Peptides against a protein of PDB entry 3B8E. Designs and how they scored, part 64

Target 1, 230 residues: chain A of PDB entry 3B8E
Amino acid sequence: PFLIFIIANIPLPLGTVTILCIDLGTDMVPAISLAYEQAESDIMKRQPRNPKTDKLVNEQLISMAYGQIGMIQALGGFFTYFVILAENGFLPIHLLGLRVNWDDRWINDVEDSYGQQWTYEQRKIVEFTCHTPFFVTIVVVQWADLVICKTRRNSVFQQGMKNKILIFGLFEETALAAFLSYCPGMGVALRMYPLKPTWWFCAFPYSLLIFVYDEVRKLIIRRRPGGWVE

## One batch from the design tools (peptide; made by RFdiffusion4, then SolubleMPNN)

Design b2_p14_1_s3 (from b2_p14_1, 13 letters changed)
Fold by OpenDDE base, seed 4:
Formats: C-alpha cells, sequence, structure tokens
Structure b2_p14_1_s3 (fold): chain B 230 residues (1-230), chain A 14 residues (1-14)
C-alpha cells in the first residue's frame, strides 16, 4: 500500500497506525500459531531435509508468501479502496497524482471525476473511510492466508483444523478488526471511521480466490511431485 | 519522496 501511495501519488489508502495494527495486532498471533501447527501427514513420511542445503524457509516459500499471496492480498485492499473512492466520485484514473492537492489543507476545491469540488475536511473523511475497510479486507484475506499456510502439499481438508492456537488467532484478528471498526472513538484515535457491515463481504471474493488458488496449486503438486509450483 | 515521508511522519505524529 505504501509503495503504491508513493509511486502513484494517490490519496493514502491505509494509515500508518492501521499498518501497525496489522503487523503487530492481527498478524502476530496467527504467525505464532503456525509454529504449533501439526506436521503434514506426508511430511513425516518424506526423507529428512539436508540441514546444510535445505533451508526451512526457501526461496520458493518466500516467493509464494510475498509474491503471489501478498499480491492478491494487496489487490483485495486496493479494490476496496478504489470502490469506495469511485462511489464518492473519484475514479481510479483521477486519483493518480492527486495526493499533493488532496493533502493540502488550503485547497478546498479539489475536483472529483464529475467536477464536484471537495473541501479538505470532506476529502479526509472519505480517505479515513477507506482505512477501515482496507484493514478489514486484509483481515478477511488473512483468514485464507493463514488456512493455506497450514500445509505445503496436503489440502486443508486432509490436514484439518486441529491447531487450537491457529483457530484462536483467527478469532483474535477478527475481534480486533471488529473492535477497531466499530468501537467509538476509533475515528479520532486511529483515523478509522466505522465500517458498514456490508464491506466485510467485499474481501470474500479475494479470500476465496486465494483459497482456490492454493488448493489448485497443492493439487498440482500432488499430481506432479517435484514440479516448479512446489 | 523525502518530502512525502516527512509529511507522512508529521501526520503520524499528529
Amino acid sequence: as target 1 above (230 residues)
Amino acid sequence: ILELVEKLLKEALE
């Protein structure tokens, strides 16, 4: 989000505080929970890794986590961001380069895509209206991310959901998301305005996409062991 | 970019 904000000079899609809440709040418990995940049923049947050559975290895992899944996650957040701004009259193409004028408190006549003028206060309201649903979108997508990270090869249906700490992590991040979205004062404290409940569903297609993508990937791995997708 | 970072830092501190 921050990179796109800098490169495209768009209005800030996700606040720094919100990013911290993701990194420290929603991601920590789920990440720790993975340490307690049961080994895949097939991993224990494989030859042990060579500790000198085979790293626990290999380049492929990094590529999957940060390149593929992370990209889909970011797209989900930005989709929500662009939808909200479009509903308020700012089409995606109009947002390019708009940041400078958007953030200038002395400019109170920033035009949207339809020629409507927006005051600084109005612009900040719509900006902060994007922060919460972006955050929630990330959390909803993280449900899928966490579930797919349970296994490397086996389907989630084969591995099951036996890790109670992981389940707790899912509830914790969801509860935190709900708290930050709906608790009074969050708009002032965190610049996260209340979210319409309908926006929780905006991320579902992306969560499903990640889940389906990973299940298909794992299916291919099972059918073609040692393939490049592994 | 530096100005942007500075601005973001200011906004984060407010």
Scores: peptide ipSAE 0.000, ipTM 0.339, DockQ to the pose 0.021
Fold by OpenDDE base, seed 2:
Structure b2_p14_1_s3 (fold): chain B 230 residues (1-230), chain A 14 residues (1-14)
Amino acid sequence: as target 1 above (230 residues)
Amino acid sequence: ILELVEKLLKEALE
């Protein structure tokens, strides 16, 4: 998110505090929970792998998969960001290069895509309105990410939801997201303005996309053992 | 970019 903010010179889509909340708050418990995931049912049935070649391939595949998932997560957040700004009159194309004027306190006549002038205060309200739903979008997408990370090869439907710690992690990150989104004073303290409940659903298509992507990936791995994906 | 980062840091600390 920050890289796109710099490169495209768009208004800040995700605040520093929200990033910290993601990295330290929402990601930690889920990540730890994965360490306690039950072994896949097929682990004992796998042939011995060559430790040198297969580790490298595995690390590359994991890195690639996480990289791709991370990109989808970022896209989900940006989608929410662009939707909010578009609803407030700022079309995505208009946001390109707008940051300089957006962040200038002395410019109170920044025009949106429809010629409406926005004061600095109004712009910052809209910006901070984006922070919360971006954060929540990431959390919702992380639900799918966490669920798909339960297994390397088996489908979620095959492995099931047996890890109580993982379930706890899902509730924890959701509770944190709800707290940050709706607790009084968070707008002032964290620049996270309250989120309309409808925005929670904005991420669902991306969560579904990640889920489908990983299930397809795992299906390919199961059908073609030793292929490019293993 | 550096000025932007600096500004963002200042705003975050505010």
Scores: peptide ipSAE 0.000, ipTM 0.327, DockQ to the pose 0.021
Fold by OpenDDE base, seed 5:
Structure b2_p14_1_s3 (fold): chain B 230 residues (1-230), chain A 14 residues (1-14)
Amino acid sequence: as target 1 above (230 residues)
Amino acid sequence: ILELVEKLLKEALE
């Protein structure tokens, strides 16, 4: 998220507070929950892995998969960001390079894509309006990410949802997201303005995409052991 | 394909 902010010079899509809420609030319990996930049913049936070669390959593959998931997650967040700004008159192309003028307190006539002038205060309201939906989008995408991380090779449908701590983590992050989004005073305290309930659904396609992607990946691994997908 | 998607996503995110 920050790389795009720096490279594209767009208005800040995700605030520092929201990042902290993700890193410390929504990610911790889910991450801990993975430590308690049951072993895959096929682990005991797998031939002894060569601890030197197979560990390295598996770690690289897992790292790549998580990297890809992270990119899809970021894409989901940015999609929400661009949609919100577009609804407020700022088309994505117009946002490129706009940050300098956007953040200048003395410029009160920044034009949107339709020629409407925006004061500094109005621009900051729109910016902060993006932070909460971006955060919520990340949480919704994390649902899928957490679920797919339960297994390395087996389908989630084979593994099941028996990890109560993982389930608790999903509820906790969702409850936290709802609290931060709708609790009175959060706009003042955290600059997280209230979120329209419809924005929760904007991330669902991305969550589904992640889920399908990982299930397909795992299916390929199961059908073609030693393939390039592994 | 995954590398291509990763590249495209990376390019889209850059």
Scores: peptide ipSAE 0.000, ipTM 0.259, DockQ to the pose 0.018
Fold by OpenDDE base, seed 3:
Structure b2_p14_1_s3 (fold): chain B 230 residues (1-230), chain A 14 residues (1-14)
Amino acid sequence: as target 1 above (230 residues)
Amino acid sequence: ILELVEKLLKEALE
């Protein structure tokens, strides 16, 4: 998100504080929970790993975590960001290159896509209004990400949801997201303005997409062992 | 190739 802010010169989609809340607040407990996940039902049918060549965390797992899933998460966040700005009069094309004027406190007549002039204060309000929904979108998408990370080959329906620590992680990240979104003073302290409850649902299509994508991937792996999809 | 594309897209979206 921050790279797109720099490259495209758009208004800041996600604040540094919100990024820290994701990295330190919402992601830690879920990540730890995966250490307590039960072994897959077919794990004993697999050949033992070669300790000289096979890593527990291989390049394929890294590619899935940081490549495919991370990309979908970012897309979900940016979708929410663009929707909010569009509802406030700033179409996506108009945001390109706008950062310089957007962040200039001495320019109080920045025009939106409809010719409405925005003061610096008004622009910062709408910018900070984007931070909370972007954050919540990431959390909602992380629900799917955490669930799909339970297994490498088996469907989630085959593995089940027996990991109580994982369930606790999902609760914790959701509770933290709600706290940061609705607690009085968060707008001033964290630049996270209160979220309309409807924005929680904006990420649901992306969460579902990730879940379906991974289930299809795992289905292909089960049907074609040793394929390139592994 | 897919991994490379994913990497490039990730870098663009970070």
Scores: peptide ipSAE 0.000, ipTM 0.249, DockQ to the pose 0.020

Design b2_p14_1_s4 (from b2_p14_1, 13 letters changed)
Fold by OpenDDE base, seed 2:
Structure b2_p14_1_s4 (fold): chain B 230 residues (1-230), chain A 14 residues (1-14)
Amino acid sequence: as target 1 above (230 residues)
Amino acid sequence: ILDEVLKRLKEALE
């Protein structure tokens, strides 16, 4: 999020403190939970490969998976961010390069995509309105991502939800999201304004999409073992 | 705190 903020010069989509809450609060427990996930039924049937080469491949695969998950989460958050700003008159293309004027408190006539002028205070309200939904969107996407990442080849429906640590992680991150969204003073302390319940559902189509994509991917892997999709 | 959270939830649902 911060990288895109710098490169595209868009209004800040997510506060730094909130990012830290994601990295240390919401991502840590789920990530640990994946380490304790039960082995796939098919993995146990494979003969041991060369331990030196397999360890490197596994580390690369894990690193790639975490990198991809992080990108998917960021995309989900940005989707919500752009939806909120678009609903308030700022189309995505108009946000490019807008940061300089957006953050200038002396400019009170920043125009949206429709020519409406926005004061500094109004702009900051909209910006801070994005922070909480962005965070919550990441959490909702994480629900799907964690379920997806439980298995490499097996369907979620085949593997099931047996990891108690994963369930605890999902609960913890959801509780944290609720706390940050609705606790008094979060708007002042963390620049996270209260979240309307409807925004919890903004990420659901995206989560469904990635879920379907992964199930299709896994289906292909099962039908064509050793293919390029692995 | 709980009362305030409930109040905010109520306001958000309205």
Scores: peptide ipSAE 0.022, ipTM 0.558, DockQ to the pose 0.036
Fold by OpenDDE base, seed 3:
Structure b2_p14_1_s4 (fold): chain B 230 residues (1-230), chain A 14 residues (1-14)
Amino acid sequence: as target 1 above (230 residues)
Amino acid sequence: ILDEVLKRLKEALE
C-alpha cells in the first residue's frame, strides 16, 4: 500500500499504524505456521529429506505463496479504497498524481472528477474514511484465503495445523479490525474513522473472486502436474 | 490504557 502511494502519488490509502498491524499479523501467522510444520516434520521420522534442498524448496514455495497472497490482499484493499474515493467523487484516474495537491493544506479548492472543490479538511476526512475499510477488506480477504487453504486435498494433516494457526491469526486480525473500527476515539487517535457496516460487505465479491481464482488454479495444477503454474 | 498504548504506538510510528 505504501509503495503504491509513493509510485502512483495517490492519497494515502492506509494509515501507518494499520499497515504495521497488518504486516505484523500477516507475517506472524506464516512464521508460526512454518515453525509448527518444521516441528511436525522433525517429529515424524520421515526419511531424512535432504534438509538443505527440501527446506529451501519449502521456503521458496512458502515465500511465493505469501507473496501472491499479499499481492491479492493489497489489490482487495485498493479496490475498496478506489470504491470509497469514487463514491466521494474521485475516480481512480483522477487520483494519479493528486497527492501533492491533496496533502497541501494551503490548497482548499482541489477538484474532484466532477468539478466539486474540496477543502483540505474535507479531503482528509475522506482519506481517513478509507483507512478502516481498507484494513477490514484485507481481513475479509484473509478469511477467503483461509477457506482456500482448507480445500487443498494433498496436505490435510499439514493443513490442519496451518488451519488452527490461521484461524487464530484471523481471529486476532478480526478482533483488531473490530477494535480499530468501533472503539471510541480510534478515529481521532489512529485516523481511522468508524466503519459503516456496509463496507464490510464490499470485500466479499473480491474474496469470492479470489476463491474462484484459486480453485481454478488448483484444478489446473491437478490436471497438469509439473506445469508452469506449480 | 489501550488508548494510551495506541497513542504511544502512533507517536512512535510517526
Scores: peptide ipSAE 0.006, ipTM 0.327, DockQ to the pose 0.044
Fold by OpenDDE base, seed 5:
Structure b2_p14_1_s4 (fold): chain B 230 residues (1-230), chain A 14 residues (1-14)
Amino acid sequence: as target 1 above (230 residues)
Amino acid sequence: ILDEVLKRLKEALE
């Protein structure tokens, strides 16, 4: 996300405080929950054919899969960001290169895509209005990520959601998202303005996409044991 | 508590 901010020179889509909340709040508890997840019964039965090569290949494939999930997650956040800015008059094309003028407090006449002029204060309100939905989008996408990470090969429907630690992780990140979104003073303290309830649903297509992607991946692995998709 | 911690962290990062 930060690389796109630098390369495209767009207004900041995700604040530093929001990033901190993701890294320390939403990612840590889920990661711990996954460490206590029971191994799949089928994984225990499958010994690696070549411990050196199969382990290396497996580590590369896992890394690639998590990398892809991270990319979809970031895409979901950016989608929400662009939708909010578009609803406020800033089309995606207009945002390219706009950061310099956007962040300049002395420029109070930045034009949107429709010729409306925005003061520095107005622009920052819109920017901070994007930070909270971006965060919430990450949380909603992480719901799917946590569910799919419970299994490596088996479908979520086959193994079920009986892990109490996983449920606790989902509750914790959701409660944190609600707290940061709606607690009084968060706009001033964290630059996270209150989120309209409708924005919680904006990420659902991406959450579904991750879920479908992983289920398809797992299906391919089950049908082609030892394939490169594993 | 989290709000206070995050506020302090924000202040430290500024």
Scores: peptide ipSAE 0.013, ipTM 0.381, DockQ to the pose 0.041
Fold by OpenDDE base, seed 4:
Structure b2_p14_1_s4 (fold): chain B 230 residues (1-230), chain A 14 residues (1-14)
Amino acid sequence: as target 1 above (230 residues)
Amino acid sequence: ILDEVLKRLKEALE
């Protein structure tokens, strides 16, 4: 999110503190737990394959999986961000390069895509309205990713332990999302305004799209074993 | 209309 904010010069989609909460709370703990659990599972159930090569392969696989999941999550968050801003008159194309004027407190006549002028205060309300739904969207997309991972036929045994850690991570991130969304003072402290329950469902079409895409991919793999789509 | 919506949102969030 922060990279796109810098590159595209769009209004801040997610607060830096919230990003840190995602990285530390939702990604790091599961990653560490996965690393420990994979290390324990590999040590306990398989004769020591070359511990250096297998550890490196597993670390790379974990890193790639988390990297891909993170990209999908970011896309989901940005989808919600663009929906909210579009509903408030800011089309995605109009947001490009708008950051400088958006963040300038002395400019109170920033025009939206329809020529309506927005004060600094109004712009910041809309910006902060995006933060909580963005975070919640990431959490909801992660639920879909969990379901997708469970439907993979392959290493059910390795998936079982990974699933416990993943479930724990999902529980933690969901609890964190609920805390950040509904705890009093979060709007002031973290610039995350309270989330209407309806916004929890904004991610569902996107999660469904990911699910359908993955099921179609799996169907293609099943029909064409050894194909490029694997 | 958007200003009114934003005011209502602000009021709801305060």
Scores: peptide ipSAE 0.000, ipTM 0.298, DockQ to the pose 0.019

Design b2_p14_2_s1 (from b2_p14_2, 13 letters changed)
Fold by OpenDDE base, seed 1:
Structure b2_p14_2_s1 (fold): chain B 230 residues (1-230), chain A 14 residues (1-14)
Amino acid sequence: as target 1 above (230 residues)
Amino acid sequence: EVLKLVEELLKKAL
């Protein structure tokens, strides 16, 4: 998000507070819950990792986490961001290079794609209106990310949803996201303005895409052990 | 104001 904010000079899509709420709020309990996941049925058939040759974080894991899943998550967030700004009169093409004027508090006549003038305060309301749905989008795609992280090779359908702590984590992160999104005063305290309930569904295609993508990946690994996908 | 400052500092640190 922040890289595109700099490179494209667009209005800030995700605030620092929302990032902290993700990293410290919504991700902590889900991440801890993975420690309580049941072992995969084939784990004892796998060779132990050689600590001298096998990296804990290999190129495949980096590619999967940052290059694939992380990119899908970012695309989901940006999709929500662009849709909200477009609904408020700012088409994606018009956002390119707009940051300088957008962030200037002395410019109160920034035009949208339709020639409507926006005051600094109005622009900041719209910007902060994007932060909450972007945050919620990340939480919704994290549901899929957490579920796919239950296993490395086996399907989630083979593993099942028996980890009660993981289920609790999914409810906790969702409840926290709802609290941060709808609790009175969050707009002032955290710059998280309330979102329409319909915005929760904007991330669902991306969450499904993550899930399907990983299940297909795992299916390929199971059918072709030792392939480039593993 | 503190949040703005933190945001500015993070923007500068990144």
Scores: peptide ipSAE 0.008, ipTM 0.365, DockQ to the pose 0.025
Fold by OpenDDE base, seed 5:
Structure b2_p14_2_s1 (fold): chain B 230 residues (1-230), chain A 14 residues (1-14)
Amino acid sequence: as target 1 above (230 residues)
Amino acid sequence: EVLKLVEELLKKAL
């Protein structure tokens, strides 16, 4: 998010406070819950990692985590961001280069795509209105990310949803996201304005995409063991 | 205001 904010000079898509709420709030309990996941049924049929040749964090893992799943998550958040700004009169093409004028407190006549002028206060309300749905989009996409992380090779349908701590983590992160989004005073304290319940559904296609993508990847690995996809 | 300051400092540091 922040790299695109700098490169494209767009209004800030996701605030630093909302990022901290993800990293320190919603993601911790789900991540810890993976330590309680049952071993895959075929784990004893696999060769152990060679600590001299096989890195714990390899290029394939980095590519999967940052280059594939992380990019799909970012695209989901940006989709929500662009839709909200478009509904408020700012089309995606008009946002390019707008950051400098957007963040200037002395400019109170920034025009949208339809020629409507926006004060600094109005612009910041719209920006903060984007931060919460972007945050919620990440949480909804993280449901799929957490579920796919249950296994390396087996399908989630083969592994099942037996980890009660993981299920608790999914409810905890969702409840925390709802609390941060709708609790009175969060607009002042965290710059997180309440969102319409319909915005929770904007992430669902991307969550489904991540899930389907990983299940297809795992299917390929099962059919072609030792491939570059592993 | 403190949160704004922290946010601005983080934006400058990153």
Scores: peptide ipSAE 0.009, ipTM 0.370, DockQ to the pose 0.026
Fold by OpenDDE base, seed 2:
Structure b2_p14_2_s1 (fold): chain B 230 residues (1-230), chain A 14 residues (1-14)
Amino acid sequence: as target 1 above (230 residues)
Amino acid sequence: EVLKLVEELLKKAL
């Protein structure tokens, strides 16, 4: 999110507070829960990792985490961001380069895509209105990300949902996201304005995409062991 | 206020 904010000079899509809520709040319990996942049924059939040649973090893992899944997650967040801004009169193309004028408190006549002028205060309300739905979108796509991280090779349908700590993590992150989104005073304290319940569904296509993508990946790995995708 | 300041500094640095 922040890189695109810099490169495209768009209004800030995700606030620093919301990023901290992801990194320290919603991701912590889910990430820890993976340590309690049951071993895959075929783990004893795999050769031990060679610590001299095989890195824990290899190019394939980086490509999957940052290059593939991370990009899908970012796209989900940005989709929500662009939809909210478009509903408020700012089409995606119009946002390019707008940051400088958007963030200037002395400019009170920033035009939207329809020629309507927006005061600094009005623009900041819209910006902060984007932060919470973007955050919630990330949480919703993280459901799929956490579930796919249960296994390296086996399908989630083969592994099952037996990890009670992971299930607890999914509920915890969802409850925390709901609390941060709807608790009175969060708009003032964290600049997280309440979102319409419909915004929770904006991420669902992306969560499904992540899940399907990884299941297909795992299917390919199972059918072609030792391939470039493993 | 600190978060505002950090955001402003980040916005200025970028």
Scores: peptide ipSAE 0.007, ipTM 0.334, DockQ to the pose 0.022; fails the geometry check
Fold by OpenDDE base, seed 3:
Parts: C-alpha cells; structure tokens; sequence
Structure b2_p14_2_s1 (fold): chain B 230 residues (1-230), chain A 14 residues (1-14)
C-alpha cells in the first residue's frame, strides 16, 4: 500500500497505524498456529532438508508469498479503497498524482471527478474512512492465506480443519479486526473510523480467488510431481 | 499529537 502511495502519488490507502495492527495484531496468532499443524500424509516420502544447500526461505516461497498471494491481497485492498473513493466522488484516474494537493492543508478547494470542492478536513475524513475497510479487507483475504498455508501439496480437503489453534487464530484475528473497527474511540486513537458491515463482503471474492488458485496449484503439483510449480 | 508524531516517524521508517 505505501509503495503505491509514493509511486502513483495517490491519497494514503492504508494508515501506518492500521499496518501495525495487521503486523502486530491480526497476523501473530494465525502465524503461530501453523506450527501446530499436522504433518502432511506424504511427509515421510520427502527427503530431509539439507541445511547446507536448502534455504528455509527460497525463491519459490518468495514468489508465492509476495509475487502471487501478496499481489492478490493487495488488489483486494486497493479494490476496496478505489470503491470507497469513487463513492465519495473520486474516480481512480483522478487519484493519480492527487497526493500533493490532497495532503496540502492550505488547499481547501481540491476538486473531485464531478467538480465538487473538498476542504482539507473533508479529504482527511474520506482518507481515514478508507483505512478501516482496507484493513478489514486484508484480514478477510488472510483467512484464505492462512488456510492455504496449512499444506504444501495436499488439498485442504484432504488435510482437513483439525488444527484447533488455527481455528482459534481465525476467530482471534476476526474479533480483533471487529474490535478495532467498531470500538468507541478507535477513530480518535487509531484513525480507524467505523465501517458499514457491507464492507466486510468486498474482500470475499478475493479470498475465494486465493483459495481456488492455491487448490488448483496444489492439484497441478499432485498430478505433475517435479514440475516448475512445485 | 504523539500519535501523529509516531505515525510520521513510522512512515519514514517503513
């Protein structure tokens, strides 16, 4: 989010405080829960990792995490961001390069895509209105990400949802996201304004896409062992 | 004010 904010010069899509809430809040318990996942049925058929040659974090993992899943997550967040701004009169094309004028407190006549003028305070309200739905969108797509991370090769349907700590993690991250989104004072403390409940559903297509994409990937790996996808 | 400062510092660090 922050890289696109700089490169495209758009209004800030996700606040720094909300990023910290993801990294330190919603992601920790889910990540720890993966340590308690049951071994895949084929684990004893795999050779032990060679500590001298095999990295724990390899190019395939980086490509999967950042290049594939991370991009789908980012697209989901940005979709929510662009929808909210469009509903407030700012079409996506109009946001390109707008940051400089958007963040200038002395400019009180920034025009939207329809010629309506926005004061600095009004613009900041709209910006902060985007932060909470973007955050919630990330949490919803992380449900799928956590579930797909249970296995490397087996389908989630083959592995099952037996990890109670992972189920607890999904509940915890959702409860924390709801708390941060709706608790009184969070708008002042974290600049996270309350969101309409309908915004939770904006991420569901992307969460489903992540899940389907990974299940198809795993299916290909099972049918073609030793392929470039493994 | 402190929260704004922390946010600005974090924006510079991240």
Amino acid sequence: as target 1 above (230 residues)
Amino acid sequence: EVLKLVEELLKKAL
Scores: peptide ipSAE 0.009, ipTM 0.372, DockQ to the pose 0.029

